# Peptides against a protein of PDB entry 3PUK: the designs that were tried, part 23

Target 1, 227 residues: chain A of PDB entry 3PUK
Amino acid sequence: ERGLKSVVWRKIKTAVFDDCRKEGEWKIMLLDEFTTKLLSSCCKMTDLLEEGITVIENIYKNREPVRQMKALYFISPTPKSVDCFLRDFGSKSEKKYKAAYIYFTDFCPDSLFNKIKASCSKSIRRCKEINISFIPQESQVYTLDVPDAFYYCYSPDPSNASRKEVVMEAMAEQIVTVCATLDENPGVRYKSKPLDNASKLAQLVEKKLEDYYKIDEKGLIKGKTQS

## One batch from the design tools (peptide; aimed at target 1 F107 C127)

Design b2_p9_3_s1 (made by RFdiffusion4, then SolubleMPNN; from b2_p9_3 with S1M F9Y)
Fold by OpenDDE base, seed 4:
Structure b2_p9_3_s1 (fold): chain B 227 residues (1-227), chain A 9 residues (1-9)
Amino acid sequence: as target 1 above (227 residues)
Amino acid sequence: MYKLHNIDY
């Protein structure tokens, strides 16, 4: 049985590296904090070298221009990551790289996507969403990289209610990416007591699973595979 | 609602 790490790596290889592969071409890879953790969990530097990556850089750090090379951005669809990308291509005279391939770990908001399209479309060779927003830990274990999830989910302070909702939505989205990665549309089971957190999260996951599989690339509604 | 974005140049 291929562990979850292997499944994730295979998906990244297919969705990212194979998609932008050109024979004999090396690329610089730009990562954010999440994608750094993600790749570190499922591959080695040698694996990335085999995929044509010569250098890995943090998107948030200052970087020297390498104008002769194309850049592969594997990043989360956040304003911060997008803004850093846009700065790399915002000025014709100050382009850091020859061209960009962009792969988002999750669905990119229309606002961010439109911002990218409006500013530097000519520099982009590819922009895709690959829907991997979790970190594989073991063969059957993954983590959700949602900051303060525990705090907001279990905080007794009513002032945290709005933040709790945001966190739960983020968690639900990430869980959907796990299901998508495994090509599964499960029924979600939860313990309803003593707190309703599990119920709320389950409902969000179910709803998002429905939405995901309604809009899949095949245009087909995938039925429930497991309960 | 999920929307897939794809730019291919």
Scores: peptide ipSAE 0.048, ipTM 0.721, DockQ to the pose 0.829
OpenDDE base, seeds 1, 2, 3, 5: peptide ipSAE 0.047, 0.048, 0.048, 0.046; ipTM 0.713, 0.718, 0.720, 0.710; seed 3 fails the geometry check

Design b2_p9_3_s2 (made by RFdiffusion4, then SolubleMPNN; from b2_p9_3, 3 letters changed)
Fold by OpenDDE base, seed 3:
Structure b2_p9_3_s2 (fold): chain B 227 residues (1-227), chain A 9 residues (1-9)
Amino acid sequence: as target 1 above (227 residues)
Amino acid sequence: MYKLYNIDY
């Protein structure tokens, strides 16, 4: 199947499961709210079992230690998710798991990365960003899962201007991960009226696409994909 | 830019 769900699953399989695979080894997988939705949209529990995942746990819930098993954290780079991870490895005597593999859905800020490095570096076997910060709904439909996007984009209250900017930046970053997942560098088209929201978002996406594709893995500039 | 932190033991 050539749908968006299949492409996303293939990318996760390659970037996450193949990356940390060890023959005969089972792992516990920790998910947050976003990655729970993401995996639910593109795979089944049977698929995860085939990839060596025995148990799935919510990172925000209280969990019993399984000290003999390694944990795979597939999480968003948020303070909340990172803090929960840090609690799992906060003390030498109270480590919940044997070791950690961390895969972030998007760019992890240096502040959060440094916090992890300072506290838990010895417990981490891998830390990687995979650039999938959207949920495939259909073969050609995705959602960004930004709950307050509508409110801040269309609020008439001028006090929301700064929050609107933050939300638009976040959405633009997420859209770039869609393009990256599809291996596309498209031109962005938008409707300019009646509001300038679409124009602003388009400009942010174009800029971030340019930054993303400036240097590919081979040091080459990826040109614009023809429409 | 992918941040890869590998701890080789």
Scores: peptide ipSAE 0.022, ipTM 0.601, DockQ to the pose 0.280
OpenDDE base, seeds 1, 2, 4, 5: peptide ipSAE 0.022, 0.021, 0.020, 0.021; ipTM 0.599, 0.615, 0.602, 0.604; seeds 2, 4 fail the geometry check

Design b2_p9_3_s3 (made by RFdiffusion4, then SolubleMPNN; from b2_p9_3, 3 letters changed)
Fold by OpenDDE base, seed 3:
Structure b2_p9_3_s3 (fold): chain B 227 residues (1-227), chain A 9 residues (1-9)
Amino acid sequence: as target 1 above (227 residues)
Amino acid sequence: MYKLYNIDV
């Protein structure tokens, strides 16, 4: 595959599979709704087999324990996904898997991170954020997979104002992961009329890009990308 | 010239 899909797959391969690879070891991979769509968009089952994944399971479904195998959790940093993970490892006597590798698609809030540490830290071999919270659709097209975005952005009900802000913040964070995946720090264009939604989102993205590249993993400051 | 992204909302 070419374009954005290939870039995303390469990043996942490096950040997730190469990071937890052990020669001769097979893992069970746990996915949520978002990461199921993400992987389906950029790889095939044969690719995952080559990376040492024997079985893929949905984290939200009831699953039989496989106590001799390690589990790779590739999940969104949401309360729902984290709670499902905690159910797998929360009981000392009834752990579903031998150990866990956790890779979050985006920034994991301290509240969720602390909840994990408090309950099952001894079972975790890796816990990382990989910053891919979008779905590549085409070589230059992506979606954020936020169903409620349209409703809250265009709701005439003033009571939805606070929810609109939350959605805008979330979308801005996801857009930053696109830029991070491409290793780009772009300028942002938007349509100013008739509503200020695009302007507001653009400002949020610009601010978050600045914050991201000031405090990147390497401690480097990246200026605006020039053509 | 800086690379530009278009945001449509």
Scores: peptide ipSAE 0.029, ipTM 0.611, DockQ to the pose 0.027
OpenDDE base, seeds 1, 2, 4, 5: peptide ipSAE 0.027, 0.021, 0.009, 0.020; ipTM 0.614, 0.593, 0.471, 0.592; seed 5 fails the geometry check

Design b2_p9_3_s4 (made by RFdiffusion4, then SolubleMPNN; from b2_p9_3 with Y2F F9V)
Fold by OpenDDE base, seed 2:
Structure b2_p9_3_s4 (fold): chain B 227 residues (1-227), chain A 9 residues (1-9)
Amino acid sequence: as target 1 above (227 residues)
Amino acid sequence: SFKLHNIDV
């Protein structure tokens, strides 16, 4: 059985590296916090070198311009990561790299996308969403990256109810990306007691799975797979 | 594939 890590790597290789591959061309790759963890979980530096990546840089850090090289941004669709990208390309005189390829780990909100388009469209060679928002740990184990999820899910404070809902939505979205990566539409199993969090999350996941497969470009409604 | 935004240049 090919472990989840290998599946994730193959998806990244196909969706990102193969998509922007040019023979003999080296790129600088820019990562954020999430994608650093993601790549670290499923590949080695040698693998990235084989894919034409010469240097990996943290998008949040100050970096020296390398104007003769193209940059591959593999980042989450967050305001922070997008703002860092915009700083790299926002001014003609201050462009850090020759051009950009952007691959988002999830759906990029229209507001962020429009901001990018308005400011840096001429510098962008490719922009895609690849829908991987989880960290593979083991063959059937993954970790969600939802800040403060534990606090809000288990907080007894009613004032946190709205934030709890947001967190649950984010968790559900990330679970769906696991399913999408595995090309599965599983039945969801959960323990309903003592809290209703699991049942609520299950419902959200089911709803989002339905939405995902309804909109799938392949036009194929995938039935539920056996879990 | 759930790809809503593509910029191809």
Scores: peptide ipSAE 0.044, ipTM 0.670, DockQ to the pose 0.472
OpenDDE base, seeds 1, 3, 4, 5: peptide ipSAE 0.042, 0.044, 0.036, 0.035; ipTM 0.658, 0.667, 0.631, 0.627; seeds 1, 3 fail the geometry check

Design b2_p9_4 (made by RFdiffusion4)
Pose (drawn by RFdiffusion4):
Structure b2_p9_4 (pose): chain A 227 residues (1-227), chain P 9 residues (1-9)
Amino acid sequence: as target 1 above (227 residues)
Amino acid sequence: SEFEVHPPP
């Protein structure tokens, strides 16, 4: 099947689980708020065992160290989600697991990355960005994770316009991960209609997905595709 | 260690 959640599942399995899957052994997976919703969206937690995951735990709440099991961090590039990882490795009195495998849902800010590039420890065996920043709500419908996006798009023009841009970029880069997961590099068009916001956004997406496929690293897609 | 990260666009 080619359901939207099937496509995403095929990505997570190959880009995350298989990428650190050691045939004979199992791992503990750690999730933040987003990745929980993402995984619950495209599979049952039963399917995870077959993928080398014996236990899934919340990265937020404190956990008991299992120094003989390797950890699979499947998290978003969020200050909260990352600060929690740094609690397990490096500073201080650490560690909590035998090894660390980090998979970011999206591009990691240099600011956050540096905070973990230092307290690195030989543990962090891998750090990849898989670029999946959306929810496959239905086989043909997707939703983003841009909190309070509606308000910051139609609010007046007061002090909180600086956040509008923050929301506008968050939508743009998050939409780009939708195209990348579908292995599509589509042309961009907007409606040029009420308030003309689709124009500003259409430009951001166009610019960001040009920069994106200048780096992909999957090498499957470059230049505009038939979409 | 492997770091296959890219700076954000």

Design b2_p9_4_s1 (made by RFdiffusion4, then SolubleMPNN; from b2_p9_4, 5 letters changed)
Fold by OpenDDE base, seed 3:
Structure b2_p9_4_s1 (fold): chain B 227 residues (1-227), chain A 9 residues (1-9)
Amino acid sequence: as target 1 above (227 residues)
Amino acid sequence: MEIKLHKPP
């Protein structure tokens, strides 16, 4: 059993591939650095072929237009990935594909969403957030893939305080996506010594869990689950 | 669920 990997794959299959599936239709899939790692951790190329993906392209690279095919963008909601998408659809001269299906790994900020909407809304068939921002490694182990997280969290330099907060926010968001993927709302425990980093992170996670589970998919409040 | 933090390799 792949454990967490299988759960992640099933969620991606349902939320992404089944959502945009059309019988007999093949799509080009565009990935960024994070989603490349994510898919590599939980599926094989043969699995993607079965889901109607003919080729996988890196969104950061220059690519030749394939205007007769629709593109599936499975990307993180970052300025870098969004900017690459906008280059593909932002103008008639730069349009590389027939249409786009966009699936973000997490909440897309309004600023980025509005930028997309303003420039290429006519080319977009789907735009959804699937809330998977972690890499499954083992049945019970995942990684967050936050750049420089260790450095900023443990830096003694006070000038890094602002960046440390940003990193902790990102980590907390990703942890919440793990809980969401597992359909769990746990209590958070932490080791308080020697630094307060764990305490701060725990508080952020608790707050974000509260916000996320305030209203579930059916409009109901989801209470805390037992660990 | 219990969350454990590990240092990166």
Scores: peptide ipSAE 0.041, ipTM 0.612, DockQ to the pose 0.027
OpenDDE base, seeds 1, 2, 4, 5: peptide ipSAE 0.037, 0.039, 0.039, 0.039; ipTM 0.592, 0.600, 0.605, 0.585

Design b2_p9_4_s2 (made by RFdiffusion4, then SolubleMPNN; from b2_p9_4, 4 letters changed)
Fold by OpenDDE base, seed 4:
Structure b2_p9_4_s2 (fold): chain B 227 residues (1-227), chain A 9 residues (1-9)
Amino acid sequence: as target 1 above (227 residues)
Amino acid sequence: MEFKLHKPP
């Protein structure tokens, strides 16, 4: 039985490393907080070396330029991570690296994409979404790593209701990426009591699964998988 | 720049 970690690693290998691989070429890889946790959960540094990564850097930190090397950005589609990327390539005279490959862990909003396109499109060789926005913990266990999710989901304060909805939507999207990673379109089961949080989340997941699998990568409708 | 959207239209 292939554990979730191995499935995630295989997907990253195919979607990211194989996509930008050039024989004999080494790259610097830039990670944010989430992707650092993600890679740490499913691979070792030796695995990354085999994929042509010589150095791993934190995108949020100030870094010395290595202008002769290309950079692989494996980052979340957030304003913070995108802004850090743009700082590396925004100035023609102060480019940190030779060129960039960008891989987002999830759907990149048009606003962020357009910002990237407008600023440094000539420096970007690839820009793709890979749909892995969860962290595999064990063979059959994952976490979503959503900041303050617990607080907003279980806060008794009515003022947090709007934020709770936003968090629930984000969690549902992340769960869909788990299903996509496993190539599954499951039925969602939940415990209805004592709180309605599970039912709300389940409904969101079902809806998003339906939307996601209306048209697969080949333009085909994927039916529900048998449990 | 090659961009591939994975969200189904």
Scores: peptide ipSAE 0.009, ipTM 0.440, DockQ to the pose 0.502
OpenDDE base, seeds 1, 2, 3, 5: peptide ipSAE 0.007, 0.006, 0.008, 0.008; ipTM 0.381, 0.374, 0.450, 0.434; seed 2 fails the geometry check

Design b2_p9_4_s3 (made by RFdiffusion4, then SolubleMPNN; from b2_p9_4, 4 letters changed)
Fold by OpenDDE base, seed 2:
Structure b2_p9_4_s3 (fold): chain B 227 residues (1-227), chain A 9 residues (1-9)
Amino acid sequence: as target 1 above (227 residues)
Amino acid sequence: MEFLLHKPP
């Protein structure tokens, strides 16, 4: 049985590196906070070198232009990461790299996608969603990198209710990416007491699973995974 | 919070 880390790496290899592979070509890879953690959890630098990555850069940091090389952006679909990308390619005279391949870790909102399309479409060779928004820790253990999740989920302060919903949705989305990575459409079980957090999360996950697996990549309906 | 993903029979 291959551990969760190996499954994640295989998915990244197939969905990202194989997709943009060109013989003899080296790329600069740009990572954000999440994807740095993700890759650190499931691969080594030597693995990335084998996939044609010469240098890894943090997208949030100032970087020197390398205009003769293409860039591979493996980033989360957040305004912060997208804005950094836009700064790299927004001006013809100030383009950091020759071209871009963009792979988002999850669903990219239309607003962000349209913003990219409007300003940088000519520089983009690929733009895809990979659906890996969790960090594999062990063979059957993963973590969700949701800031302040614990605080908002367990805060008794009613003023945090809106933020709690946002956090719950984010967690649900990430859980769905676990299922997608494993190619599973599971049932959800939860403990209803003493708080309703588990129930709420379960409902969100079930809804999002339904949406995700309504039509698969081949246009087929994927039912619940049977044991 | 207790949350489980399971395969139905």
Scores: peptide ipSAE 0.056, ipTM 0.716, DockQ to the pose 0.027
OpenDDE base, seeds 1, 3, 4, 5: peptide ipSAE 0.020, 0.024, 0.054, 0.034; ipTM 0.546, 0.583, 0.725, 0.643

Design b2_p9_4_s4 (made by RFdiffusion4, then SolubleMPNN; from b2_p9_4, 3 letters changed)
Fold by OpenDDE base, seed 5:
Structure b2_p9_4_s4 (fold): chain B 227 residues (1-227), chain A 9 residues (1-9)
Amino acid sequence: as target 1 above (227 residues)
Amino acid sequence: MEFDLHPPP
């Protein structure tokens, strides 16, 4: 009786909290818009307290320094979130926290990573990518965080075609993270009517799954799973 | 400092 929420929480616990846990140490956790939604969907504050988080802060807001405590940044790999992190550690001014652990929800582009390294590498104890870019809703239901997805996918305006492609790509990527979280390589099912959006998305998902599972941990292609 | 980028599936 394991719902998607519990699976997501277990993955976060293992990939993030267990990775940086030190006995007797409390951390401040910094969240952005997406990770706030993510954690709120799959855990309670009591759960975070058990994982050694004393305070949760919004990375976008101005915050008072807590220089004696380490900070856990659980954020999306976006320029906005990265810039906020850099403001905490990258200036000639005194850093806001003792040190930083950074966990990105998705693949971090090399450009952003290099920017971090060039600015404040000495303050970073850990920088890790995890692969969770979706919001669990129910036992087997999740939502995607893609701005204006509905508008662009169903827009009759041809001028939105390029944006529609970007949105489709983003959705496909997030769906793949669901599959990765569940350790699944499913056959994709879709309904073609009335529009071809579902078909296009399915094709993108299939392609991304193929790329993702091209080589498993043993260097072998992972076969399709029953789901 | 430890970096763990692009973890395996």
Scores: peptide ipSAE 0.068, ipTM 0.741, DockQ to the pose 0.431
OpenDDE base, seeds 1, 2, 3, 4: peptide ipSAE 0.066, 0.066, 0.054, 0.068; ipTM 0.735, 0.736, 0.674, 0.737

Design b2_p9_5 (made by RFdiffusion4)
Pose (drawn by RFdiffusion4):
Structure b2_p9_5 (pose): chain A 227 residues (1-227), chain P 9 residues (1-9)
Amino acid sequence: as target 1 above (227 residues)
Amino acid sequence: FKLHNIERH
């Protein structure tokens, strides 16, 4: 099947689970709020065992150290989600697991990355960005994770316009991961209609996905595709 | 955009 959640599942399995899967052994997966919703969206937790995951745990709440099991961190590039990882490795009195495998749902800010590039420890065996920043609500419908996006798009023009841009970029880069997961580099068009916001956004997506496929690293897509 | 892909052995 080619359901939107099937496509995403095929990505997570190959880009995450298989990428650190060691045939004979199992791992503990750790999830933040987003990745929880993402995984619960495209599979049952039963399917995870077959993928080398014996236990899934919340990265937020404190956990008991299992120093003989390797950890699979499947998290978003969020300050909260990352600060929690740094609690397990490096500073201080660490560690909590035998090894660390980090998979970011999206591009990691240099600011956050530096905070873990230091307290790195030999543990962090891998750190990849898989670029999946959306929810496969239905086989043909997707939703983003841009909190309070509606308000910050139609609010007046007061003090909280600086956040509007923050929301506008968050939508743009998050939409780009939708195209990248679908292995599409589509042409961009907007409606040029009420308030003309789709124009500002259409430009951000156009610019960001040009920069994106200048780096992909999957090498499957470059230049505009038939979409 | 920037990639922070690290692989170790």

Design b2_p9_5_s1 (made by RFdiffusion4, then SolubleMPNN; from b2_p9_5, 4 letters changed; failed a check: a repeat of another design)
Amino acid sequence: MKLHNIDYE

Design b2_p9_5_s2 (made by RFdiffusion4, then SolubleMPNN; from b2_p9_5, 4 letters changed)
Fold by OpenDDE base, seed 5:
Structure b2_p9_5_s2 (fold): chain B 227 residues (1-227), chain A 9 residues (1-9)
Amino acid sequence: as target 1 above (227 residues)
Amino acid sequence: MKLHNIDNE
């Protein structure tokens, strides 16, 4: 079987680049912190050039307008990234780019999505959610992007209980995106530690996997796979 | 979870 990096790249290629491809058209691609790491983990600049990306820009930085070119935003559905996008298109001032394609790495909250629609829907050619919220490290190894996950999950301070729950929820969601990317519905396995974190996370993953495959676009309920 | 979509092409 193909390595995780190649699988991730293939998914990005089909879900993002093929989706917005226009013959002879070059785009500027805007990345945030997560998607920078994601693409760096699974492709080279030459690969992006082949997909019609002329230059990569950091969405958080000030950028010069390139009004004749369309922009491809491959970003996380966070307030910070969305706000940066809105600064590019949401003001009555001239937009930085000709138009925008937006691909979110995860499900976008309704509030953020509505904010985008209300502010600059006319500037958006396409907006989709592609559900890739993990970083492949090796052929079968990946990392999650959850800030301070270790701190809160292993904190003995009861005051962090609420934050721990939020962190674990985010981790579970990202793990499910791995399974979705690999087209797997695995039985969850974990090594128990003194803390019940592994068990709690496993339960969340199992629940979210069930939810995901129930609402699968293919309308298929897959049996459990070995992984 | 709900998918959102904008398609103005």
Scores: peptide ipSAE 0.415, ipTM 0.917, DockQ to the pose 0.730
OpenDDE base, seeds 1, 2, 3, 4: peptide ipSAE 0.401, 0.412, 0.411, 0.409; ipTM 0.914, 0.917, 0.917, 0.917

Design b2_p9_5_s3 (made by RFdiffusion4, then SolubleMPNN; from b2_p9_5, 5 letters changed)
Fold by OpenDDE base, seed 4:
Structure b2_p9_5_s3 (fold): chain B 227 residues (1-227), chain A 9 residues (1-9)
Amino acid sequence: as target 1 above (227 residues)
Amino acid sequence: MKLHNLDYE
């Protein structure tokens, strides 16, 4: 049995480290809250050292400049993480590093992407989306990083209905990244009672899977796989 | 979904 952790690590190794690899070059790696958890779940510091990472820094914290080294940003495509990057390379502050490689864990909104391109393009060597927005726990188990997901999904307050939909969509996206990582197009099974959250989420997942394969796999829709 | 890619190497 192939563990999800191993699959995730192999995906990161291929999509991130192999993509920006330069022999003999060490990089500083910047992580946010999600990617810290992600890497902690599927690798060790020794693994990162082998991939040319000399030190890991938290993107949210103030950091001393290391202007002779390139930085590898492995971060979520959120305003918070992007703003921290912009502070490192933006016009309002002096550059902290020699250059940046940016790898987003999920699809980056056009607005954020354009903001980065407009303000920091001279400092960027790569900016890519690698589509891993989940935390592997076990071989077939993962967790999602959706802020306040539990609260809104189970809130009895009707005023939270709109927010609940947003949360459901975010969860569906992250589930799709699992499927993409595993190269699967699963049939979705769920239990509806007592709430219809599972049914709604299932529908969103199915729709997003279809969209993903249509767009990102050049129209190739795989048959249903077991999950 | 829309994919983005910048490559300035």
Scores: peptide ipSAE 0.249, ipTM 0.853, DockQ to the pose 0.773
OpenDDE base, seeds 1, 2, 3, 5: peptide ipSAE 0.247, 0.247, 0.241, 0.240; ipTM 0.850, 0.852, 0.848, 0.845

Design b2_p9_5_s4 (made by RFdiffusion4, then SolubleMPNN; from b2_p9_5, 6 letters changed)
Fold by OpenDDE base, seed 4:
Parts: sequence; structure tokens; C-alpha cells
Structure b2_p9_5_s4 (fold): chain B 227 residues (1-227), chain A 9 residues (1-9)
Amino acid sequence: as target 1 above (227 residues)
Amino acid sequence: MKLYNLDYE
């Protein structure tokens, strides 16, 4: 694969996962808004599992401690993300994880870096800047702007089930909007394995497409277009 | 690139 997505994934694999890889060790991965979008654009949960990630978590959300596991923070160097990290490991809070590996998607200002170092240096095993400040897009491919979609779709936490449904609804709506814009009523194709997310999303899209064209300006049901 | 590496294991 020579696509930009593949290039970005390979870079992340090398710069992040290979950098902190330990045989037999699983990590919890913390993502923020940007890195959620980034990873969703270039990998699947199965890819992350292969890289030793057992669970992905949203850094902005309240999370239960898993003190026996190390955490891989793949985040943007923003005050918001850094503050969330500090809540996880800072002196003001009991640390949520055994240790932290931090990978910033861009240059981290010295002020933020020093703040981290001063607050929880003993918890940090690695802090590295990588240079990925864009989301890869392939030709004829669009991305959906649904916050935390990747996290909720692949979260094993049952408490996220309801939010997952909301996210999938939002994605389906956006897909329908794209189809409507292109005046298309496609037959939706999907690969259901390993999770049924794709199947569920497909069903939602199909349903919403049907509803959309039933109530279109002409009140006509548009037949399936070539897909 | 900024690197910070500690070995507390």
C-alpha cells in the first residue's frame, strides 16, 4: 500500500509503538481529539491490538485507574491534553496507571514539557515528539467529523455502549448527507469482522437513506444507485 | 525532537 494512510500508519508504528514495545507487555492507550481522528483515519482496532494496546481511552474523560498497567499517551501537545495527563499522574491525584509513555504529535512547548517533568517525572518512562500534524486523506475518501468516534466504537467498556450508539447515529447521518450531496442512494457494503460495528453502521445508513429519499423534495423513493 | 527517557523499572 502506497497510500498516505499507510505511510502515516507506518510512521506511527515506528515512532510510537516500536519505540515503547516490550515483549508480552500490554498497554492502555490514551488519545485526545486529534489523535483519535488520526488513528481512525489510518488503522483499525485490530492493528492496535497487534501493537500491544489492550484498551484505548479518551484522555478527556474520567477513567478508572488501572494501576498495574502502563499507559501510552498519544496526544497533541496542548494545555488541555497535558492537563488531563497531569490529573492522571500529578501529585494532586493518585496516579491512574503504573507509568506513562508520552508521544506528542508535534512540538511540545518547553513550558508544557517542564510542567510535566516537574509534576510527575518519576512516572514518565518516555517522552517523545513525533511529527504528524495532519490527518491523511485518500483520493475519493472523506472523513467524518464525529468526536471520539474511534474511542467509542472500539471501547470494550460496556458503559460506553450508549455513547457508541450515538456516535454511530451521527456517522450515519453524515454519510447520508454525503450521499444526498452527491445525489446517490448507494447499496452499502461492509466488512463485519472482527466487530459488528460496520454492519450496524451500514444498517443505520441504509435506514436513514431510505428515510431521506422518502421525504425528499419530490416525495419519491429513489432506487439504489450504482455502488 | 524532544526526548525524555527514564528507567525506573
Scores: peptide ipSAE 0.023, ipTM 0.628, DockQ to the pose 0.163
OpenDDE base, seeds 1, 2, 3, 5: peptide ipSAE 0.022, 0.021, 0.020, 0.022; ipTM 0.625, 0.643, 0.628, 0.626; seed 2 fails the geometry check

Design b2_p9_6 (made by RFdiffusion4)
Pose (drawn by RFdiffusion4):
Structure b2_p9_6 (pose): chain A 227 residues (1-227), chain P 9 residues (1-9)
Amino acid sequence: as target 1 above (227 residues)
Amino acid sequence: SFKRHNFES
């Protein structure tokens, strides 16, 4: 099947689980709010055992150290989600697991990355960005994770216009991960209609996905595709 | 802009 959640599942399995799967052994997976919703969206937690995950735990709440099991961090590049990882490795009196495998749902800000590039420890065996920042709500419908996006797009023009841009970029880069997961580099068009916001956004997506496929590293897609 | 941070030990 080619359901939207089937496509995403195919990506998580190959880009995350298989990428650190060691045939004979199992791992503990850690999730933040987003990745929980993402995984619950495209699979049952039963399917995870077959993928090398014996236990899933919330990265937010404190956990008991299992210094003989390797950890699979499947998290978003969020200050909260990352600060929690730094609690397990490095500063201080650490550690909590035998090894760390970090998989970011999206591009990691240099600011956050530096905070973990230091307290690195030999533990962090891997740090990849897989670029999946959406929810496969239905086999043909997707939703983003841009909190309070509607309000900050149609609010007046007061003080909180600086956040409108923050929301506009968050939508743009998050939409780009939708195209990248579908291995599409589509042409961009907007409606040029009420308030003309799709124009500003269409430009951001166009610019960001040009920069994106200048880096992909999957090498499957470059230049505009038939979409 | 974008910067990819793929690392393997």

